# Designs tried in a protein design run: peptides against a protein of PDB entry 5ONS. Part 12

Target 1, 181 residues: chain A of PDB entry 5ONS
Amino acid sequence: MFKKFDEKENVSNCIQLKTSVIKGIKNQLIEQFPGIEPWLNQIMPKKDPVKIVRCHEHIEILTVNGELLFFRQREGPFYPTLRLLHKYPFILPHQQVDKGAIKFVLSGANIMCPGLTSPGAKLYPAAVDTIVAIMAEGKQHALCVGVMKMSAEDIEKVNKGIGIENIHYLNDGLWHMKTYK

## One batch from the design tools (peptide; aimed at target 1 K103 Q140 L170)

Design b1_p12_7_s4 (made by RFdiffusion4, then SolubleMPNN; from b1_p12_7 with D3L E8K E11A)
Fold by OpenDDE base, seed 1:
Structure b1_p12_7_s4 (fold): chain B 181 residues (1-181), chain A 12 residues (1-12)
Amino acid sequence: as target 1 above (181 residues)
Amino acid sequence: SLLEEVEKEYAL
């Protein structure tokens, strides 16, 4: 989603949200990420305005005090930014790729099944379309936010093709967008 | 910092 994203070229505008809209978004976030509920007040304090950075290709980034928290495309599901995920790693279920897959993930490549079934990888139960945090062998922090394109069960059985779609990864255009006020 | 840790971890 952000492989060729540039803040200067791909951001259209920024709007401040009304309280009713913020309430709706918070409810959506809790539905998507139940574990976030106890933390949502410190992530999005009631006293702080919430903004949406509108980008090309129908991408929206949710921000508070300049921090990029979540993003979505075409009003689909919200994804946490890696920066937020690093602070709250439990927001998403995890999958782990082997060390050899790291360079490919960081190039924006989708995650192939062998990278999830090989020694050093850890594949946890997950259904198709589940948003997941991609961890890596020997690393402590997530390197990617992805979407399961196959179930964990099918990844193990088929072990060919795209297992997880790469949505947001370290060093992509969103990662380099540090703050936006 | 957390950012420094991640950048060092992945040699960014």
Scores: peptide ipSAE 0.767, ipTM 0.971, DockQ to the pose 0.643
OpenDDE base, seeds 2, 3, 4, 5: peptide ipSAE 0.765, 0.763, 0.765, 0.762; ipTM 0.970, 0.970, 0.971, 0.970

Design b1_p12_8 (made by RFdiffusion4)
Pose (drawn by RFdiffusion4):
Structure b1_p12_8 (pose): chain A 181 residues (1-181), chain P 12 residues (1-12)
Amino acid sequence: as target 1 above (181 residues)
Amino acid sequence: AEEAEEEYAEYF
């Protein structure tokens, strides 16, 4: 979603949200990520203004104190930014690719099933369309936010095709936009 | 975030 994204060519503007809208977004975040509820006062303090950074192709980025928290396209599901995920790794279920796939996902490639079924990888049960944190064999931190395109059971069996869609990865255009200011 | 950059620096 952000492979060729930068602030100049992709950010149209930034709107500050009203209280009515903030509550609605928080509710959606709760529905989508149940375990995030106890942490929202910390992530989105009552005191701080909440802004949406509007981007081309109907991408929205939710910001608080200039920190990028979540993003979505159209009115689709919210995804955590990798920076927020690094602060709260439990927000998402995990999938671990083998170390050989790291180079390919850092270049924006989708995750193929061999990257999840090979030794060094760890594949956990997940239904299709689940938003997952991609972890790497031998690495402590997540490197990609992905969406299951095949269920985990199908990935083990079919073992060919895109297993996980690469949505956001370390040092993509979104990662480079450290803050909005 | 800085830790993650350092951890994956070898791929860049």

Design b1_p12_8_s1 (made by RFdiffusion4, then SolubleMPNN; from b1_p12_8, 4 letters changed)
Fold by OpenDDE base, seed 3:
Structure b1_p12_8_s1 (fold): chain B 181 residues (1-181), chain A 12 residues (1-12)
Amino acid sequence: as target 1 above (181 residues)
Amino acid sequence: MDEADEEYKEYF
């Protein structure tokens, strides 16, 4: 989603959201990520304005105090940014790729099944379309936010093709934005 | 530098 993304070229504008819209978004976030509920007042304090950065290709980034928190495309589901995920690693279920897969993930490549079933990888139960944090063998921080394109069960059984779609990864255009006020 | 940038620096 952000492989060729640049803040100067791909951001259109930034708008401040109305209170009613913010309430709706918070409810949606709790529905998508139940584990976030106890932390949501810390992530999005009631006193702080919530903004949406509107980008090309129908991408929207949710921000508070300049911090990039979540993003979506074409009014689809919200994804946490890696910057938020690093602060709250439990927001998403995890999957772990082996050490050899790291360079490919960081090039923006989708995650193939063998990188999730090999020694050093860890595959946890998850249904198709689940948004997941991609961890790496021997590393502490998530390197990617992805979407399950096969269930964990099918990844193990078939062990061919795209297991997880790469949505956002370290050093992509979104990562380089850092902040936006 | 972010902690994650340092952790994955060999890949950048």
Scores: peptide ipSAE 0.744, ipTM 0.957, DockQ to the pose 0.740
OpenDDE base, seeds 1, 2, 4, 5: peptide ipSAE 0.741, 0.736, 0.741, 0.739; ipTM 0.957, 0.956, 0.957, 0.956

Design b1_p12_8_s2 (made by RFdiffusion4, then SolubleMPNN; from b1_p12_8 with A1M E6K)
Fold by OpenDDE base, seed 1:
Structure b1_p12_8_s2 (fold): chain B 181 residues (1-181), chain A 12 residues (1-12)
Amino acid sequence: as target 1 above (181 residues)
Amino acid sequence: MEEAEKEYAEYF
């Protein structure tokens, strides 16, 4: 989503949300990520305004106090930014790729099944379309936010083709944006 | 650099 993203070229505008809209978004976030509920008041304090940065190709980024928290495309599901995920790593279920897959993930490539089934990888139960944090062998921080394109079961059985779609990764255009005030 | 960037520095 952000492989060729540049703030100067791809951001259209920024709007401040009304209270009712913010409440709706918070409810949606809790539905998508139940584990975030106890932390949501810390992540999005009631006293602080919430903004949406509108970008090209129907991308929207949710921000509070300049911090980029979540993003979505075409009013689809919200994804946490890696910056938020690093603070709250439990927001998403995890999958782990082997060391060999790291360079490809960081180039924006989708995660192939062998990188999830090989020694050093860890594949956990997950259904198709689940938003997941991609971890790496021997690393502490998530390097990617992805979406399961196959179930974990099918990844193990088929073991070829795209297992997880790469949505957002370290050093992509969204990562480089850092903050937006 | 952020901690995550440091951790993956060899790939950048």
Scores: peptide ipSAE 0.767, ipTM 0.966, DockQ to the pose 0.736
OpenDDE base, seeds 2, 3, 4, 5: peptide ipSAE 0.763, 0.766, 0.763, 0.767; ipTM 0.966, 0.966, 0.964, 0.966

Design b1_p12_8_s3 (made by RFdiffusion4, then SolubleMPNN; from b1_p12_8 with A1M)
Fold by OpenDDE base, seed 1:
Structure b1_p12_8_s3 (fold): chain B 181 residues (1-181), chain A 12 residues (1-12)
Amino acid sequence: as target 1 above (181 residues)
Amino acid sequence: MEEAEEEYAEYF
């Protein structure tokens, strides 16, 4: 989503949300990510305005106090930014790729099944379309936010083709944005 | 966080 994203070229505008809209978004976030509920008042304090940065190709980024928290495209599901995920790593279920897959993930490539089934990888139960944090063998921090394109079961059985779609990764255009005030 | 960039520095 952000492989060729540049703030100067791809951001259109920024709007401040009304209270009712914010409440709706918070409810949606809790539905998508139940584990975030106890932390949501810390992440999005009631006293602080919530903004949406509108970008090209129907991308929207949810921000509070300049921090980039979540993003979505075409009013689809919200994804946490890696910066938020690093603070709250439990927001998403995890999958782990082997060391060999790291360079490809960081180039924006989708995660192929062998990188999830090989020694050094860890594949956990997950259904198709689940938003997941991609971890790496021997590393502490998530390097990617992805979407399961196959179930974990099918990844193990088929073991070829795209297992997880790469949505947002370290050093992509969204990562480089850092903050937006 | 910036610690993540440091952790993956060999790939950048």
Scores: peptide ipSAE 0.745, ipTM 0.955, DockQ to the pose 0.928
OpenDDE base, seeds 2, 3, 4, 5: peptide ipSAE 0.742, 0.744, 0.742, 0.743; ipTM 0.955, 0.955, 0.955, 0.955

Design b1_p12_8_s4 (made by RFdiffusion4, then SolubleMPNN; from b1_p12_8 with A1M E6K A9S)
Fold by OpenDDE base, seed 1:
Structure b1_p12_8_s4 (fold): chain B 181 residues (1-181), chain A 12 residues (1-12)
Amino acid sequence: as target 1 above (181 residues)
Amino acid sequence: MEEAEKEYSEYF
């Protein structure tokens, strides 16, 4: 989603959200990510304005106090940014790729099944279309936010093709934004 | 440099 994204070229405008809209978004976030509920007042304090940065290709980024928190495309599901995920790593279920897959993930490539089934990888139960945090062998921080294109069961059985779609990864265009005030 | 960037620095 952000492989060739540049803030100067791809951001259109920024709007401040009304209270009612913010409430709706918070409810949606809790529905998508139940584990975030106890932390949501810390992440999005009631006293602080919430903004949406509107980008090309129907991408929207949710921000509070300049911090990039979540993003979505075409009114689809919200994804946490890696920056938020690093603070709250439990927001998403995890999958772990082997060491050999790291270079490909960080180039924006989708995650192939063998990178999830090989020694050093860890594949946890997950349904297709689940948003997941991608971890790596021997590393502490998530390097990617992805979407399961197969179930974990099918990844193990088929063991070829795209297992997880790469949505957002370290050092992509969204990562480079850092903040937006 | 953020901690995550440091951790994956060999790939950048």
Scores: peptide ipSAE 0.767, ipTM 0.966, DockQ to the pose 0.737
OpenDDE base, seeds 2, 3, 4, 5: peptide ipSAE 0.760, 0.766, 0.763, 0.767; ipTM 0.963, 0.965, 0.964, 0.965

## One batch from the design tools (peptide; aimed at target 1 W39 Q42 P89 F90)

Design b2_p13_1 (made by RFdiffusion4)
Pose (drawn by RFdiffusion4):
Structure b2_p13_1 (pose): chain A 181 residues (1-181), chain P 13 residues (1-13)
Amino acid sequence: as target 1 above (181 residues)
Amino acid sequence: SEELEEKIEEALS
C-alpha cells in the first residue's frame, strides 16, 4: 500500500477530528482489535487532538501528537502502523516467515506459501482476511503488516500462491514518514 | 506499566 508513497506526492491534507468522530473510530478500533481496548487511553489520550492525514487513493492515516497509529483505505478495516505495533506487539496475531523471505518482503513482495511452510517459518491458524503481524525467523520485531489471502490451513495444503498480502513493511513510504508535522 | 511490559514480553516470546 505504501511502496511508492511519500508525503509530497501522496498527502493531500490533514483534518482534525471532532469528538463525535473520535468516539466512532475508537469503537471501530475496539471491534476490530478487542485486546486494544485497555490501551486506548494511552495510545489516544483524552487530552490530545486526533487528526486524519488524507492521502491519495482514499488512504487515511490516524495521528495523535504527530505519531502515526493506524491507517485504512476507503472505509475498509484499520491496520496498525508498524511503529504502533512495535510499541504494542500483541495488537495482532502473528505469522513468522523463514529468514530467506525477509529480503523479498522488505522490497515490497507479497508472501508466498513457501515462505511460511519452510523450516524456520512458523505458520499459525488463521482465517482468510485476518490482519496479521509478520515476524521473521530470528528477529524480535515485526517487519510487515499483512492480510491472509489464503487461510493458514490452505497455505499448508496448497503451498503455492500468495499466502499473505504485504500491506505495510519496514522502510516503505509510510515507515519513512516518521511523524506528520 | 508492569502489565504492559508483561504483555509485550508474552507477545515477543

Design b2_p13_1_s1 (made by RFdiffusion4, then SolubleMPNN; from b2_p13_1, 8 letters changed)
Fold by OpenDDE base, seed 1:
Structure b2_p13_1_s1 (fold): chain B 181 residues (1-181), chain A 13 residues (1-13)
Amino acid sequence: as target 1 above (181 residues)
Amino acid sequence: SAEEEALIAAARA
């Protein structure tokens, strides 16, 4: 989603949200990420304005105090930014790729099944379309936010093709966009 | 973090 993304070229505008809209978004976030509820007040303090940075290709980034928190495309599901996920790693369920897959993930490549089934990888139960944090063998921080294109069960059984779609990864265009005020 | 920077460096290599 952000492989060719550049803040100067791909950001269109920024809008400040009304209180009612913020409430709706918070409820949606809790629905998507139930574990975030106890933390949402410090992530999105009531006293702080919430903004949406509108980008090309129908991408929207939710921000508070310039911090990029979540993003979505075409009003689809919200994804946490890696920067937020590093602070709150429990927001997403995890999957772990083996050491050999790291370089490919960091190039924006989708995650192939063998990278999730080989030694060093850890594959946890997850349904198709689940948004997941991609961990790496021997690393503490998530290197990617992805979407399950196959269930964990099918990844193990078929072990061929794209297991997880790469949505957002370290050093992509969104990562380089540290803040927006 | 140092780990994040290492990953970024790896992505650039």
Scores: peptide ipSAE 0.081, ipTM 0.766, DockQ to the pose 0.045
OpenDDE base, seeds 2, 3, 4, 5: peptide ipSAE 0.158, 0.065, 0.138, 0.079; ipTM 0.780, 0.762, 0.789, 0.772; seeds 2, 4 fail the geometry check

Design b2_p13_1_s2 (made by RFdiffusion4, then SolubleMPNN; from b2_p13_1 with E6K K7L L12R)
Fold by OpenDDE base, seed 1:
Structure b2_p13_1_s2 (fold): chain B 181 residues (1-181), chain A 13 residues (1-13)
Amino acid sequence: as target 1 above (181 residues)
Amino acid sequence: SEELEKLIEEARS
């Protein structure tokens, strides 16, 4: 989503959200990520304005106090930014790739099944379309936010092709944006 | 963090 993303070229505008809209978004976030509920008040304090940075290709980034928290495309599901995920790593279920897959993930490549079934990888139960954090063997920080394109069961059985789509990865265009006020 | 910096640098090489 952000492989060819540049703040100067791809950001259109920024709007401040009304209270009612913010409440709706918070409810949606809790529905998508139940584990975030106890932490949502410190992530999005009630007294702080919430903004949406509107970008090309129907991308929207949710921000509070300049921090980029979540993003979505075409009003689909919200994804946490890696910067938020690094602070709250439990927001997403995890999958772990082997060390050999790291360079590919950080190039923006989709995660192939063998990188999830090989020694050093850890594959946990997950349905198709589940948003997941991609961890790596021997590393503590998520490399990527992805979406399961196959179930964990099918990844193990088929063990070829794209298992997880790479949506947002470390050092992509969104990562480089850092903050937006 | 140092880990993140190393990961990014490794990917560039």
Scores: peptide ipSAE 0.450, ipTM 0.910, DockQ to the pose 0.044
OpenDDE base, seeds 2, 3, 4, 5: peptide ipSAE 0.445, 0.070, 0.168, 0.119; ipTM 0.909, 0.755, 0.819, 0.782

Design b2_p13_1_s3 (made by RFdiffusion4, then SolubleMPNN; from b2_p13_1, 5 letters changed)
Fold by OpenDDE base, seed 2:
Structure b2_p13_1_s3 (fold): chain B 181 residues (1-181), chain A 13 residues (1-13)
Amino acid sequence: as target 1 above (181 residues)
Amino acid sequence: SAELEELIKKARS
């Protein structure tokens, strides 16, 4: 989603959200990520305005105090930014790729099944379309936010093709955006 | 983060 993204070229505008809209978004976030509920007041304090940065390709980024928290495309589900995920790694279920897959993930490549079934990888139960954090063998920080294109069960059984779609990865255009006020 | 910097460096190599 952000492989060719550039803040200067791809941001259209920024709007501050009304209280009612913020409440709706918070509820949606809790629905998508139940584990975030106890932390939501910390992540999105009531006293702080919430903004949406509108970008090309129908991308919207939710921000608080300039911090990029979540993003979505075309009214789809919200994804946490890697920066938020690094602070709250439990927001998403995890999958782990082996060391050999790291360079490919960080180039924006989708995660192939063998990279999730190899000895250095760890594949956890997850249904298709689940938003997941892609961890790496021997690393503590998520490399990528992805979407399961196959269930964990099917990844293990079929073990070929795209297992997880790479949505947002470390050092992509969104990562480089860092903050926006 | 040192880890993140290392990962990014690896990706650019």
Scores: peptide ipSAE 0.475, ipTM 0.921, DockQ to the pose 0.044
OpenDDE base, seeds 1, 3, 4, 5: peptide ipSAE 0.043, 0.069, 0.042, 0.041; ipTM 0.714, 0.768, 0.719, 0.729

Design b2_p13_1_s4 (made by RFdiffusion4, then SolubleMPNN; from b2_p13_1, 6 letters changed)
Fold by OpenDDE base, seed 3:
Structure b2_p13_1_s4 (fold): chain B 181 residues (1-181), chain A 13 residues (1-13)
Amino acid sequence: as target 1 above (181 residues)
Amino acid sequence: SKELEELIKKARE
């Protein structure tokens, strides 16, 4: 989603949200990520304005105090940014790729099934379309936010093709934005 | 991966 993304070229404008809209978004976030509920008040304090950075390709980024928190495309599901996920790693269920897959993930490549079933990888139960944090063997922090294109069960059985779609990865265009006020 | 380590380090700054 952000492989060829640049803040100067791909950001259209930034709008501040009304309180009613913010409440609706918070409810959506809790529905998508139930584990975030106890932490949502410190992530999005009531006293702080919430903004949406509107980008090309119908991408919207949710921000508070300049921090990039979540993003979505075409009013689809919200994804946490890697920067938020590094602070709150429990927001998403995890999948772990082997060491050999790291360089491909960091180039924006989708995660192929063998990279999730090989020695060094760890595949946890997850349904198709689940948003997941991609962890790397021997590393503590997520390197990618992805979407399950196959269930964990099918990944193990079929063991070929795209298992997880790469949505947001370290050093992509979104990562380089850092902040936006 | 040296690249990953460097990126993770920057994320902590």
Scores: peptide ipSAE 0.071, ipTM 0.747, DockQ to the pose 0.046
OpenDDE base, seeds 1, 2, 4, 5: peptide ipSAE 0.040, 0.041, 0.042, 0.051; ipTM 0.706, 0.706, 0.700, 0.726

Design b2_p13_2 (made by RFdiffusion4)
Pose (drawn by RFdiffusion4):
Structure b2_p13_2 (pose): chain A 181 residues (1-181), chain P 13 residues (1-13)
Amino acid sequence: as target 1 above (181 residues)
Amino acid sequence: QEEELEELIEEAL
């Protein structure tokens, strides 16, 4: 989603949200990520203004104190930014690719099933369309936010095709936009 | 609450 994204060519503007809208977004975040509920007062303090950074192709980035928290396209599901996920790694279920796939996902490639079924990889049960944190064999921190395109069981069996769609990866355009200011 | 957050972070990683 952000492979060729930068602030100049992709950010149209930034709107500050009203209280009515903030509550609605928080509710959606709760529905989508149940375990995030106890932590929302910390992530989105009552005191701080909440802004949406509007981008090309109907991408929205939710910001608080200039920190990028979540993003979505159209009115689709929210995804955590990798920076938020690094602070709260439990927000998403995990999938671990083998170490050989690291170079490909950092270049924006989708995750193929061999990257999940090979030694050094760890594949956990997941239904299709689940938003997952991609972990790397031998790495402590997540490197990609993905969406299951095939269920985990199908990935084990079919073992060919895109297993996980690469949505956001380390040092993509979104990662480079450290803060909005 | 900080202790709970640290435990969750360690568990997730």

Design b2_p13_2_s1 (made by RFdiffusion4, then SolubleMPNN; from b2_p13_2, 5 letters changed)
Fold by OpenDDE base, seed 4:
Structure b2_p13_2_s1 (fold): chain B 181 residues (1-181), chain A 13 residues (1-13)
Amino acid sequence: as target 1 above (181 residues)
Amino acid sequence: MEEELKKLIELAR
């Protein structure tokens, strides 16, 4: 989603959200990420305005105090930014790739099934379309935010093709967009 | 913390 993303070229405008809209978004976030509920007031304090940065290709980034928190495309599900995820690693269920897959993930490549079933990888139960954090063998920080293209069960069974779609990865265009005020 | 991130990015280059 952000492989060729540049803040100067791809940001269109920024709007401040109404209170009612913010409430709706918070409810959606809790629905998508139940574990975030106790932390939501810390992540999105009531006193702070919530903004949407509108980008090309129907990408929207949710921001508070200039911090990029979540993003979505075409009003689909929200994804946490890696910067938020690094602060709150539990927001997403995890999958772990082996060391050999790291360079590919960080190039924006989708995660292939063998990278999730090999020694050093850890594949946890997850349904298709689940948004997941991609961890790496021996590393503490998530490499990317992805979407299960197959269930964990099918990844193990088929063990070929794209297991997880790479949506947002470390050092992509969104990562380089540190803040937006 | 930032050190690991830098190292990860360098590994990809």
Scores: peptide ipSAE 0.510, ipTM 0.915, DockQ to the pose 0.046
OpenDDE base, seeds 1, 2, 3, 5: peptide ipSAE 0.480, 0.484, 0.475, 0.490; ipTM 0.911, 0.914, 0.911, 0.912

Design b2_p13_2_s2 (made by RFdiffusion4, then SolubleMPNN; from b2_p13_2, 4 letters changed)
Fold by OpenDDE base, seed 1:
Structure b2_p13_2_s2 (fold): chain B 181 residues (1-181), chain A 13 residues (1-13)
Amino acid sequence: as target 1 above (181 residues)
Amino acid sequence: MEEELQELIEKAR
């Protein structure tokens, strides 16, 4: 989603959200990520305005006090940014890729099944279309936010093709945006 | 924390 993303070229505008819209978004976030509920007032304090940065390709980034929190495309599901996920790593279920897959993930490539089934990888139960945090063998911080294109069960038994779609990865265009005020 | 992230980024180069 952000492989060729550049803030100067791909951001269209920024709007401040109405209170009612913010409430709707918060409810959606809790539905998508139940574990975030106790932390949502800390992440999105009531006193602070919430903004949406509108980008090309129907991408929207939710921000509070300049911090990039979540993003979505074409009014689909919200994804946490890696920066938020690093603060709250429990927001998403995890999958772990082996050492060999790291360089490909950080080039924006989708995650192939062997990178999730090989020694050093850890594959946890997850249904297709689940948004997941991609961990690297031997590392503590997520390097990618992805979407399961196959269930964990199917990844193990088929063990070929795209297991997880790469949505947002460390050092991509969104990562480089850092803040937006 | 930052060191780990930097190591990951450098590995991709």
Scores: peptide ipSAE 0.487, ipTM 0.912, DockQ to the pose 0.046
OpenDDE base, seeds 2, 3, 4, 5: peptide ipSAE 0.480, 0.482, 0.465, 0.475; ipTM 0.911, 0.912, 0.907, 0.911

Design b2_p13_2_s3 (made by RFdiffusion4, then SolubleMPNN; from b2_p13_2, 5 letters changed)
Fold by OpenDDE base, seed 5:
Structure b2_p13_2_s3 (fold): chain B 181 residues (1-181), chain A 13 residues (1-13)
Amino acid sequence: as target 1 above (181 residues)
Amino acid sequence: FEKELEELIKKAR
């Protein structure tokens, strides 16, 4: 999603959200990420304005105090930014890729099944379409936010093809955006 | 934290 993304070139505008809209978004976030509920007031304090940075390709980035929190495309599901995920790693279920897969993930490549089933990888139960944090073998911080294209069970059984779609990865255009005020 | 991320990024290069 952000492989060719640049803040200077791909941001269209920024809007401040109304209270009612914020409330709706918060509810959506809790539905998507139940574990975030106790932390949501900290992540999105009531006193702080919530903004949407509108970008090309129908990408929207939810921000508070300049921090990039979540993003979505075409009114689809919200994804946490890696920066938020690093602060709150429990927001997403995890999958771990082996060391060999790291370079490919960080090039924006989708995660292939063998990278999730090989020694050094850890594959946890997850249904198709689940948004997941991609962890690297031996590392503590997520390197990617992805979407399960196969269930964990199918990844193990089939062990061929794209297991997880790469949505946002470390050092992509969104990562480089850092903040937006 | 930063060192780990830098290490990861380096692997992609």
Scores: peptide ipSAE 0.384, ipTM 0.893, DockQ to the pose 0.046
OpenDDE base, seeds 1, 2, 3, 4: peptide ipSAE 0.372, 0.364, 0.335, 0.345; ipTM 0.888, 0.885, 0.881, 0.882

Design b2_p13_2_s4 (made by RFdiffusion4, then SolubleMPNN; from b2_p13_2, 4 letters changed)
Fold by OpenDDE base, seed 1:
Structure b2_p13_2_s4 (fold): chain B 181 residues (1-181), chain A 13 residues (1-13)
Amino acid sequence: as target 1 above (181 residues)
Amino acid sequence: MEEELEKLIEAAR
């Protein structure tokens, strides 16, 4: 989503959300990520305004006090930014790729099944379309936010083709934004 | 934290 993304070229505008809209978004976030509920008041304090940075190709980034928290495309599901995920790693279920897959993930490539079934990888139960954090062998911080294109079961059985779609990865265009005020 | 991330980014180049 952000492989060719540049803040100067791809950001259109920024709007401040009304209270009612913020409440709706918070409810949606809790539905998508139940584990975030106890932390949501810390992540999005009631006293702080919430903004949406509107970008090209129908991308929207949710921000509070300049921090980039979540993003979505075409009013689809919200994804946490890696920066938020690093603070709250439990927001997403995890999958782990082997060491050899790291360079490909950080080039924006989708995660192939063998990178999830090989020694050093860890594949956990997950259904198709589940948003997941991509971890790496021997590393503590998530490298990527992805979406399961196959179930964990099918990845193990088929072990061929794209297992997880790469949505947002370390050092992509979104990562480079850091903040937006 | 930042050190790990920097190493990962550098290794991927």
Scores: peptide ipSAE 0.341, ipTM 0.887, DockQ to the pose 0.045
OpenDDE base, seeds 2, 3, 4, 5: peptide ipSAE 0.316, 0.323, 0.309, 0.292; ipTM 0.879, 0.881, 0.876, 0.870

